# Peptides against a protein of PDB entry 3HUF, part 211

Target 1, 320 residues: chain A of PDB entry 3HUF
Amino acid sequence: MWIIEAEGDILKGKSRILFPGTYIVGRNVSDDSSHIQVISKSISKRHARFTILTPSEKDYFTGGPCEFEVKDLDTKFGTKVNEKVVGQNGDSYKEKDLKIQLGKCPFTINAYWRSMCIQFDNPEMLSQWASNLNLLGIPTGLRDSDATTHFVMNRQAGSSITVGTMYAFLKKTVIIDDSYLQYLSTVKESVIEDASLMPDALECFKNIIKNNDQFPSSPEDCINSLEGFSCAMLNTSSESHHLLELLGLRISTFMSLGDIDKELISKTDFVVLNNAVYDSEKISFPEGIFCLTIEQLWKIIIERNSRELISKEIERLKYA

## One batch from the design tools (peptide; made by RFdiffusion4, then SolubleMPNN)

Design b2_p26_7_s2 (from b2_p26_7 with S1L S6K D8E Q13E I23L E26K)
Fold by OpenDDE base, seed 5:
Structure b2_p26_7_s2 (fold): chain B 320 residues (1-320), chain A 26 residues (1-26)
Amino acid sequence: as target 1 above (320 residues)
Amino acid sequence: LEENNKEEFTEEEKEIIEKNEELLKK
């Protein structure tokens, strides 16, 4: 989200979140959802227009800011952004930091982009929330992104967590739920005066972890916990591959179970399958190799003795 | 659009202006 602050209390010492929309900036306006008062005699009554666009799909993948447009309202001394005079038709900015100078005001307005990108685990929840979150200047999507800061897990009561949720957790992404999204949607008016009133997602995350036995106490308990082991991966997602890498596994990717010969079995500790392949291929598993699903692996890695548990299963099947 | 027109600074806003003018003289 865009946050503005200013020197010399020209914004009354307050930081403000700018959501997507249009703002008239000047000395003779009162603060509301579409106006920003600047307390200076050195600026025009109505000095500039700020326009913040809704996030693009590209912004979700890059963590880039919503486009910030600045237009001078035909003032005597103009407007500058990053020491450059704003053009007559206005200019658009994609920089994460903007120093805005209004006329001859000696104090600058500093606009900075606070990255917040929300990944969703399922398309149904994305469809429900995307419009509202985009109106807050929050990029949203389904696919993994290096820019993701938050992850919305699917809450199906009694279901195992998804690979996406597992991976988000190990990446140290803040896992959130519908309650946080609801709360985030209500703060739009209160954060006009104080950007610090933005709800802490970490509290929500801590509560999710504490109340769900499918999570370890921390990502650090699982990261590299299987270092030194090797696995074969069959018909799994890219997220599954990245998840296994975060466990410290050496990964070999295969096209079919038939590609696993005796030489490969000698070098591979276990085979990781998705549920569909595991259920369909149970009869065709190579002899002398441990095959499991991602979900079965997850149940082992969340245990404190995960390495011992994996070793016992490998040994059991090697000598069976 | 209700004309969001503020004609004059409040006393609190005038104090901010005065403080800023003093800061710039130093």
Scores: peptide ipSAE 0.458, ipTM 0.895, DockQ to the pose 0.304
Fold by OpenDDE base, seed 2:
Order: C-alpha cells, then structure tokens, then sequence
Structure b2_p26_7_s2 (fold): chain B 320 residues (1-320), chain A 26 residues (1-26)
C-alpha cells in the first residue's frame, strides 16, 4: 500500500494510506476519499492530481508498488517528484519512495510503498477476495512468489492443512485467514486518515497457529529437522519438493512406483506420495520401503520427537 | 457534485502555517 507523510505538519502530522483511486491535492480541499488537503500558502488551491492504479499481475511477482501517477494541475510553479519536474501530461512512477514537492512549498510529501502481497491457497477464495484486495492496493495470486508476504489458509473444517499452507509456514510467510480479510475490509475507511490503524497480520497469524494443532510452535522447529534422512518422491509439484528440501531431506525423484528398484530402496529411508497415488497404488507398494503422504509426514514432523518417530516407522517396515 | 472547496484555513491550520514560517526564518 502507498503511505504518504509530510514534513512541517503540512498533512496535519498524519500518515495517510492512499488506496487505488484519484486524489485532488491542494490547499483549498477538505480531506476525504478523493482529496488531500495540504496546509501551505505556497501551493495552489488545487495543485496536483495523484492517481494510484490497482496492482498488476506483474506486481504480484515482483513486489513492486502500484503505479503512482502525478499530474500538475497547470500551476504556476509546477510539481516535482524526486527532484524532477512533472511533465505537462503527468508522469507515472514505480519507485518505492517518492519525494513530492508542490510548487514552492519548502516541505515535501514523502510517499513510500509498504509491501503487502497475498497468496491464496485456492482459486475460489482468490475469486472471492481479489477484487476487494486489489482496491486496497494489495497484489493477489495463487502461485508461489518471492514477493509473497501473506498466505491465505483455506479453512475447511476437519481437513488437514494443504501442502501450500505447510510450505508457506516453513517459508515464514504470515499465514492469515478470511477473518483477517474481513477485518481489513471493515477498517478501510478508518485507516485512510491514520495508517497506524492498519491491522497487524502477525496477531492473526499467532492466533491461527495457537488454535490449530496442525502447526508446530515455529518454522525453526521443522526446518532441517530431518537432516540426514533421504526420501524419494513422485514429481508432483514444485512446492512439495521445496517443502521436503526445507525439512533437510535428500530427495530423489521418480516418475512411477515401478522405477523404485533395489538400489533406490537401499539409499532411501522413505517414499513420499501424493494422496491420489497413495490411495490408488496402496496394494502395489514396493516391499521393504516406508511409503507415506506429505500429510502423514507433516503429522510426524510437528511432533517434538519427529526424528525418533520416523526412525521407528522406518525400522518397523524394514523388519515387517 | 459538491465541489470539495475549502476557502479558508481553520485557526489550527493557520497556527501550523505560522509555526512553519517561523521555522524557515531561522
């Protein structure tokens, strides 16, 4: 989201969030959803127009800001952004920090981008929330991105957490739910005038983790917890592979259960399968190897004695 | 569309202006 602040209390000492939209900026406007009053005799009555665009798909992957357009409203002394005079037709900016000078005002408006990028675990929730979040200047998507700051967990009552949720947790992404998204929507009007009123997603995250027994206390409890073990996995998803890597596993990939030979079995402690393959092929599992799903593996990893539990299961199947 | 036009500064806004003018004279 874009936040503006200014020196010399020309914005009344307030930090203001600028959501996507158009703002008339000047001396003789009253603050509202489309106007920004600047308290200076050195600026025009109506001095500039700020236009913030909704996030692009590219912004979701890059973590770049919503495009910030500045137009001077034919003022005598013009408008500058980052010491450069704004062009006659206006200019667009993608820099995360903008120093805006209105006419001869000695105090500058500082605009800065606070990164917030929300990944969704399922397309249905994305479809439900994307429009509202984009109107807050929040990029949204389904795919993994290095720019992702928050992850929306799907709450299906009584279901295990998804691989996406597991991976988001281990990546130290802030996991949120629909309750946080509802809260963001409710406070939209109140945070316009005071950016400090923006809800902290970390509180939501802490509550999710505390109230759900499917999460360990911290990502650090699981990261490299299985160092020294080796697994084989069916090449199903990049997220599944990255999840197993974060656990410290040595990973071998195979295309079919028939590719699991005696040599692979000798070097592999267990085989990780997706649920569909596990359920369909359960009768055809290779003898002498421990096969489990990612969800079954996760249930072991969240335990404090995960290494002992996995070792016991491996031994039990080697001697069965 | 009521033109969002504020013709005059409030007394609080005038105080901000005066304070800023004093800061710039130093």
Amino acid sequence: as target 1 above (320 residues)
Amino acid sequence: LEENNKEEFTEEEKEIIEKNEELLKK
Scores: peptide ipSAE 0.458, ipTM 0.895, DockQ to the pose 0.294
Fold by OpenDDE base, seed 3:
Order: sequence, then structure tokens, then C-alpha cells
Structure b2_p26_7_s2 (fold): chain B 320 residues (1-320), chain A 26 residues (1-26)
Amino acid sequence: as target 1 above (320 residues)
Amino acid sequence: LEENNKEEFTEEEKEIIEKNEELLKK
């Protein structure tokens, strides 16, 4: 989200979130959802127009800012952004930090981008929330992104956490739920005068982890916990691959069961399957092969003695 | 659309302006 602050109390010492939309900036406006008052005699009554665009798909993957447009409203002394005069037709900015100078005002408005990108695990939830979140200047998507800061947990009552949730946890993404999204959608008015009133997702995350026994105490407890083990990965998502990598596994990837020879299986400690493949009665694995789902692996990994548990299972099945 | 036109600064806003003018004279 864009946040503005200014020196010399020209914004009354307050920080403000700028959501996607249009703002008239000047001396003779009152602060509201579309106006920003600047307390200076050195600026015009109506000095500039700020327009913040909704996030693009690219912004979701890069964590880049919503486009910030600045137009001077035909003022005597113009408007500058990062010491450059704004063009007559206005200019658009994608820099994360903007120093905005209005006319001869000696104090600058500092705009900075606070990155927030929300990944969804469920396409139905994305469809429900994306519009509202985009109107807050928050990029949203389904695919994994290095720019992802938050992850919406798919809560189905009585189900195990998804692979996406597992991976989000291990990569230290803040896991949130629908309650946080609802709260986030209601703060728009309160943050006009004070950007600090933006809800902190960390408290929501702490509560999710505390109240769900399917999470380990820390990502660090699981990262590289299986270093030195080797697996064959079958019919898994990219997230599944990345999850297994974060566990420190050496991974052999296969596209189909037919691509797996007995020799290669013999060089692996276990085989990771998706649920559909694992539950298939048509799949006969040779005796002595440890096969499990990612969800079954996760149940082992969250235990303090995960490495010993896996070793025992491998041994048990080799001698069975 | 009611023109959001504030005609004059409040006394508090005038104090901010005066303070800033003093800071710039140093």
C-alpha cells in the first residue's frame, strides 16, 4: 500500500494510507476519501491530483507498487517528484519511494510503498476477495510468488492443512484467514488520518498457529530436518517440490509411474505421491518401498523426532 | 458534488504555518 508522510507538520504530523483512487491535494481542501489537505501557504488551493491505480498481475509477482500518477493542477510553481518537474499531462511512477514537492513548499510529502501481496490457496476464496483487496491496493493471486507476504489458509473443518499452507509456513509467509480479510476490508475509513491503524496480520497468524496442532512451533524446526534423505516425487505440484526442497531432501522428479524403474526406486529412501495416486488400487509398488503422501510426510515432520521416525519407517518397510 | 472547499486555515493550522516560517528563518 502507499503511505504518505510529510515534514513540518504539513500533514498535521499524521501518516495516511492512499488506496487506489483519485485525490485532490491542496491547501483549501478538507481531508476525506478523495482529498488531502496540505497545511502550507506556499501551495495552491488545489495543487495536484494523485491517482493510484489498482494492482496489476505483474505487481503480484514483483511486489512492486501500484502505479502512482501525479498531475499538477496548472499551478504557478508546479509539482516535482524526486526533484523532477511533473509534466504538463502528468507523470506515472513505479518507484517505491517518492519525494513530492508542491510548488515552493520547503517541506516534501514522502510517499513510500509498503509491500503486501496476498496468495490464496483456494480459487473460490480468491474470487470472493480479490476485488475488495485490489481496491485496497493489495495484489492477489493463486500461484506461488517470491513477493508473497501473506497466505490465506483454506479452512475446511476437520481437514488437514494443504500443501500450499505447509509451504507458506516454511517460507515464513504470514498465514491469515477470512477473519483477517474481513477486518482488513473495514479499516478503509479509519486509516485516512492514521496509517498506523492498519491491522497487523502477525496477531492473526500467531492465533492460527497457536490454535492449530498441524503447525510446528517454528519453520526453523522443519527446514533441512530431512537433510541426507532422498525421495522420488510423483505427480506433485511445484509447491510440493519446493516444500520437499525446504526439508533438505534430494529429490528425483517423475512425470508418471511408468517413468520409475526399480533401480531408481532402490536408490531412494521413500516415494512421495499425491492422494489420488496413493489411493489408487491400480498401483502396485514393490515390497520394501516406503510410499507416503505429502500430508503423511507433514505429520511426521511436525514431530520433534521427525528424522528418527522417518528412519524407522524406512527400515520397517525394507524388512517387511 | 459538494465542492470540498475549505476557505481558511484553523487557528491550529495557522500555528503550524507560523512555526514552519520560524524554522526556515534559521
Scores: peptide ipSAE 0.458, ipTM 0.895, DockQ to the pose 0.278
Fold by OpenDDE base, seed 4:
Structure b2_p26_7_s2 (fold): chain B 320 residues (1-320), chain A 26 residues (1-26)
Amino acid sequence: as target 1 above (320 residues)
Amino acid sequence: LEENNKEEFTEEEKEIIEKNEELLKK
């Protein structure tokens, strides 16, 4: 989201979130959802128009800002952004930091991008929330992204957490739920005067983790917990691979269960499968190797003695 | 669309202006 602050209390010492939309900026406007009052005699009554675009799909992957357009409203002394005069037709900016100078005002408006990118685990939830979140200037998507700051967990009561949720947790992404999204949808008016009123997702995350026994106490409890072990997996999902890497596993990939030969077995402690393959191929697993799902592996990893547990399972199946 | 037009600064806003004018003279 874009946040503006200003020198010399020309914004009354307040920080403000600018959501996607159009803002008239000047000395003779009253603050509302489409107006920004600037307390200076050195600016025009209506000085500039700020237009913030909705996030693009690219912004989800890059964590880049919503496009910020500035137009001077034919003022005597113009508008500058980053010491450059705004062009007659307006200019658009993708920099994360904008120093906006209105006319001869000695104090500047500082706009900065606060990165918030929400990944969804479920396409139906994305479809439900994406429009509203985009109107808050929040990029949204389904795919793994290094720019993701938040992850929406699908709450199915009594179901195991998904691989996406596991990976989001280990990646230190803030896990949120639909309750947080609902709260975000209501804050648009309250944050006009004070950007600090933006709800912190960390409290939502803490509550999710506290109330769900499928999470360890911290990501650090699981990161590199299986260092020294090796696994093989089907080349199925990037999230699964990255999850196993974060556990400290050496990973070999194969294309089919038929590719699991004696050589691979000799170098591999266990095979990780998705649920569909595990359930369908359960009868045809190679002898002498421990096969498990990611969800089964997760149940072992969240235990304090995960290394001892996995070692016991490996040994149990070598002698079976 | 009621014309969002503020003709005059409030007393608080005038104080901000005065304070800023003093800061710039130093």
Scores: peptide ipSAE 0.459, ipTM 0.895, DockQ to the pose 0.295

Design b2_p26_7_s3 (from b2_p26_7, 9 letters changed)
Fold by OpenDDE base, seed 1:
Structure b2_p26_7_s3 (fold): chain B 320 residues (1-320), chain A 26 residues (1-26)
Amino acid sequence: as target 1 above (320 residues)
Amino acid sequence: LEENNADVFTEEELEIIKKNEELLKK
């Protein structure tokens, strides 16, 4: 989200979140959802227009800011952004940091982008929330992104966590739920005066982890916990592969169960399968190889003695 | 025309302006 602060208390010493929308900026405006008062004699009554666009799809992948448009309202001394005079028709900015100078005011408005990108685990929740979140200047999507800061877990009561949730946890993404999204949606008006009123997702995350036995205490408990072990994985989702990498596993990929030969078995401690393949092929698994699902692997990994548990299962099958 | 800023700013806001003017004179 865009946050503005200013030097010399020209914003009354407050930080403000700017959501997508249009703002008239000037000396003689009242702070509201579409106006920003600036306390300076050196600026016009109505000095500039700020327009923040909704996030683009590209912004979800890059973590880049919503486009920030600045237009001078035909003022005597103009408007500058990053020491450049704003053009007569206005200019658009994609920089994460903007120094905005209104007229001859010696104090600048500093606009900075606080990165927030929300990944959803399921398309239904994305469809429900995307519009509202985009109106908050928050990029949203389903695909994994290096820019992802938050991950929305599906609250299906009694279901195991998804691979997406597991991976989001291990990559240290802040896991949130629908309750946080509801809360986030309600603060839009309150954060106009104070950007610090933005709800902290970390408390929501801590509560999710604490209250759900499907999560370890920290990602660090699981990251590289299986270092030194080798697995083979059916060519499945990229998230599954990345998850296994974060566990410290050496990964071999295969296209079919028929590719599991004696050589692969000799180099592999266990085989990771998706649920569909596991359920369909469980009767036809090669002898002497430990096959499990990601969900079964996760149940082992969240245990404090995960390495011992895996070793015991590998040994059990070597002697069977 | 330094339009009469008194009609636009609260007393608190005028204090901010005054403080800023003093900071710039130093």
Scores: peptide ipSAE 0.394, ipTM 0.813, DockQ to the pose 0.313
Fold by OpenDDE base, seed 2:
Structure b2_p26_7_s3 (fold): chain B 320 residues (1-320), chain A 26 residues (1-26)
Amino acid sequence: as target 1 above (320 residues)
Amino acid sequence: LEENNADVFTEEELEIIKKNEELLKK
């Protein structure tokens, strides 16, 4: 989201979030959803127009800012952004930091981009929330992204957490739920006056972890917990692969259970399967190898003695 | 030019302007 602050109390010492939309900026406007009052004798009554675009799909993957357009409203002394005069037709900016000078005002408006990108675990939740979140200047998507700051967990009572949720936790993404999204949707008007009224997702996250026994106390309890072990997995999910990497595993990939030969078994401590393959093919598992699902692996790795538990299962099958 | 600017600002806003003018003179 874009946040503006200013020097010399020309914004009354307040920080303001600028959502996608158009703002008239000047000394003789009243603060509302489309106006920004600036307290200076050195600026025009109506001085500039700021236009913030909705996020692009690219912004979800890069964490880049919504496009910021500045237009001077035919003022005597013009408008500058980052020490450059704004062109007659207006200019667009993709820099994360903008120093905006209105006319001869000695104090600047500082605009900065605070990155917030929300990943959803399922397409139904994305479809429900994407429009509202985009109107807040928040990029949204389903796919894994290095720019992702928040992850929406699907609350199914009594179900195991998904691989997406497991991976989001280990990569230190803030896990949130629908309650946080509901709250976030209500703050749009209140944050015009005070950007600090934006809800903190960390409290929501702490409550999720505290109330769900499927999570360890911290990601650090699981990261590299299986260092020195080797696994093989089906080459089907990037998130599953990245999850196993974060556990410190050496990973080999195969396309079918038939590709698990004596050579692969000799180099592998255990095989990780999806639920469908595990349930359908358990009768045909190769001899002398420990096979488990990601969910079964997760149940082991959240235990304090995870390395001992895995070692015992490996030994039982190698010497059987 | 000075008189026409008084009608646009509240007393609080005029105090901000005055404070800023004093900061720039130091």
Scores: peptide ipSAE 0.395, ipTM 0.810, DockQ to the pose 0.323
Fold by OpenDDE base, seed 5:
Structure b2_p26_7_s3 (fold): chain B 320 residues (1-320), chain A 26 residues (1-26)
Amino acid sequence: as target 1 above (320 residues)
Amino acid sequence: LEENNADVFTEEELEIIKKNEELLKK
């Protein structure tokens, strides 16, 4: 989201969130959803127009800012952004930090981008929330992204957490739920006066973890917990691979169960499968190797004695 | 330029302006 602050109390000492939309900026406007009052004798009554675009798909993957357009409203002394005069037709900016000078005002408006990118675990929730979140200047998507700051967990009653949720937790993404999204949707008017009124997702995250026994106490309890073990996996998802890497596993990939030969078995402690393959091919598992699902592995990993538990399961099947 | 400002700013806003003018003189 874009946040503006200013020097010399020309914004009355307040920080303001700018959502996607158009704002008239000047000394003789009243603060509302479309106007920003600036307290200076050195600026025009109506001085500039700020236009913030909705996030692009690219912004979701890069964590880049919503495009910020500045137009001078034909003022005597113009408008500058980052010491450069704004062009006659206006200019667009993708920098994360903007110093905006209105005319001869000695105090600058500082705009900065606070990165917030929300990943969804399922397409249905994305479809439901994406429009509203984009109107808050929040990029949204389904695919894993290094720019992801928040992850929306879908609570299906009685189901195990998904691989996406497991991975989001281990990569230290803030896990949120629909209650947080609802709250975000209500703050649009209240944050005009004070950007600090933006809800903290960390409280939501703490409550989710505290109330769900499928999470360990911290990501650090699981990261590298299986260091020294080797696994093989069916090449099905990048998230599954990254999850197993964060556990400290050496990973070999295969394309079919038929590719699991004696050489692979000799180098591999266990095979990780998705639920569909596990259920369909259980009768065809190669002899002398431990096969499990990611969800079964996760249940072992969240235990304090995970290394002992997995070693016992490996031994049990090697000697059966 | 000065007269047209009294009609635009509240008393609180005029205090901010005055404070800023004093800060710039130092």
Scores: peptide ipSAE 0.397, ipTM 0.811, DockQ to the pose 0.348
Fold by OpenDDE base, seed 3:
Structure b2_p26_7_s3 (fold): chain B 320 residues (1-320), chain A 26 residues (1-26)
Amino acid sequence: as target 1 above (320 residues)
Amino acid sequence: LEENNADVFTEEELEIIKKNEELLKK
């Protein structure tokens, strides 16, 4: 989201969130969803127009800002952004920090980008929320992104957490739910005068983790916890691979259970399968190897003695 | 679209302006 602050109390000492939309900026406007009052005699009644675009798909992967357009409204002394005069037709900016000078006002408006990027685990939830979140200047998507700051957990009552949720947790992404999204959607008016009224997702996250025994105490308890072990996995989602990498595993990839030969078994401590393959092919598993699902692996990883538990299971199946 | 013309600064806004004018004279 874009946040503006200003020198010399020309914004009454307040910070303001700018959502996607158009704002008339000037001396003789009243603060509302489309106007920004600036308290200076040195600016025009209507001085500039700010236009913030909705996020692009690229912004979801980069964590870049929504495009910020500035147009001078034919003022006597013009508008500058980052010491450069705004062009006659307006200019667009993708920098994360903008120093905006209105005419001869000695005090500047400082705009800065606060990165917020929400990944969804479920396409149906994305479809429900994406439009509203994009109108808040929040990029959204399903795919893994290094720019992801928040992850929406699918609340299926009584189900195990998904691989996406596991990976988001290990990446130290703030896990949120529908309750936070609903709250976030209601704040648009209240944050006009005070950007600090933006709800803190960390409180929501703490409550989710506290109330769900499927999470370890910290990501650090799981990261590299299986260092020195080797696994083979079916060529599944990139998230599954990255999850196993974060556990410190050496990973071999195979395309089918038929590719699990004696050579692979000799180099592998256990095989990680998806639920569908695990359930359908239990009777055809290669002898002498420990096969488990990611969900079964996760149940072991969240235990304090995870390395000992894995070692015991490997030994049990080698000597069975 | 009714231009929300704030034709007159409030007393608080005038104080901000005055304070800023004093800061610039130093």
Scores: peptide ipSAE 0.396, ipTM 0.812, DockQ to the pose 0.279

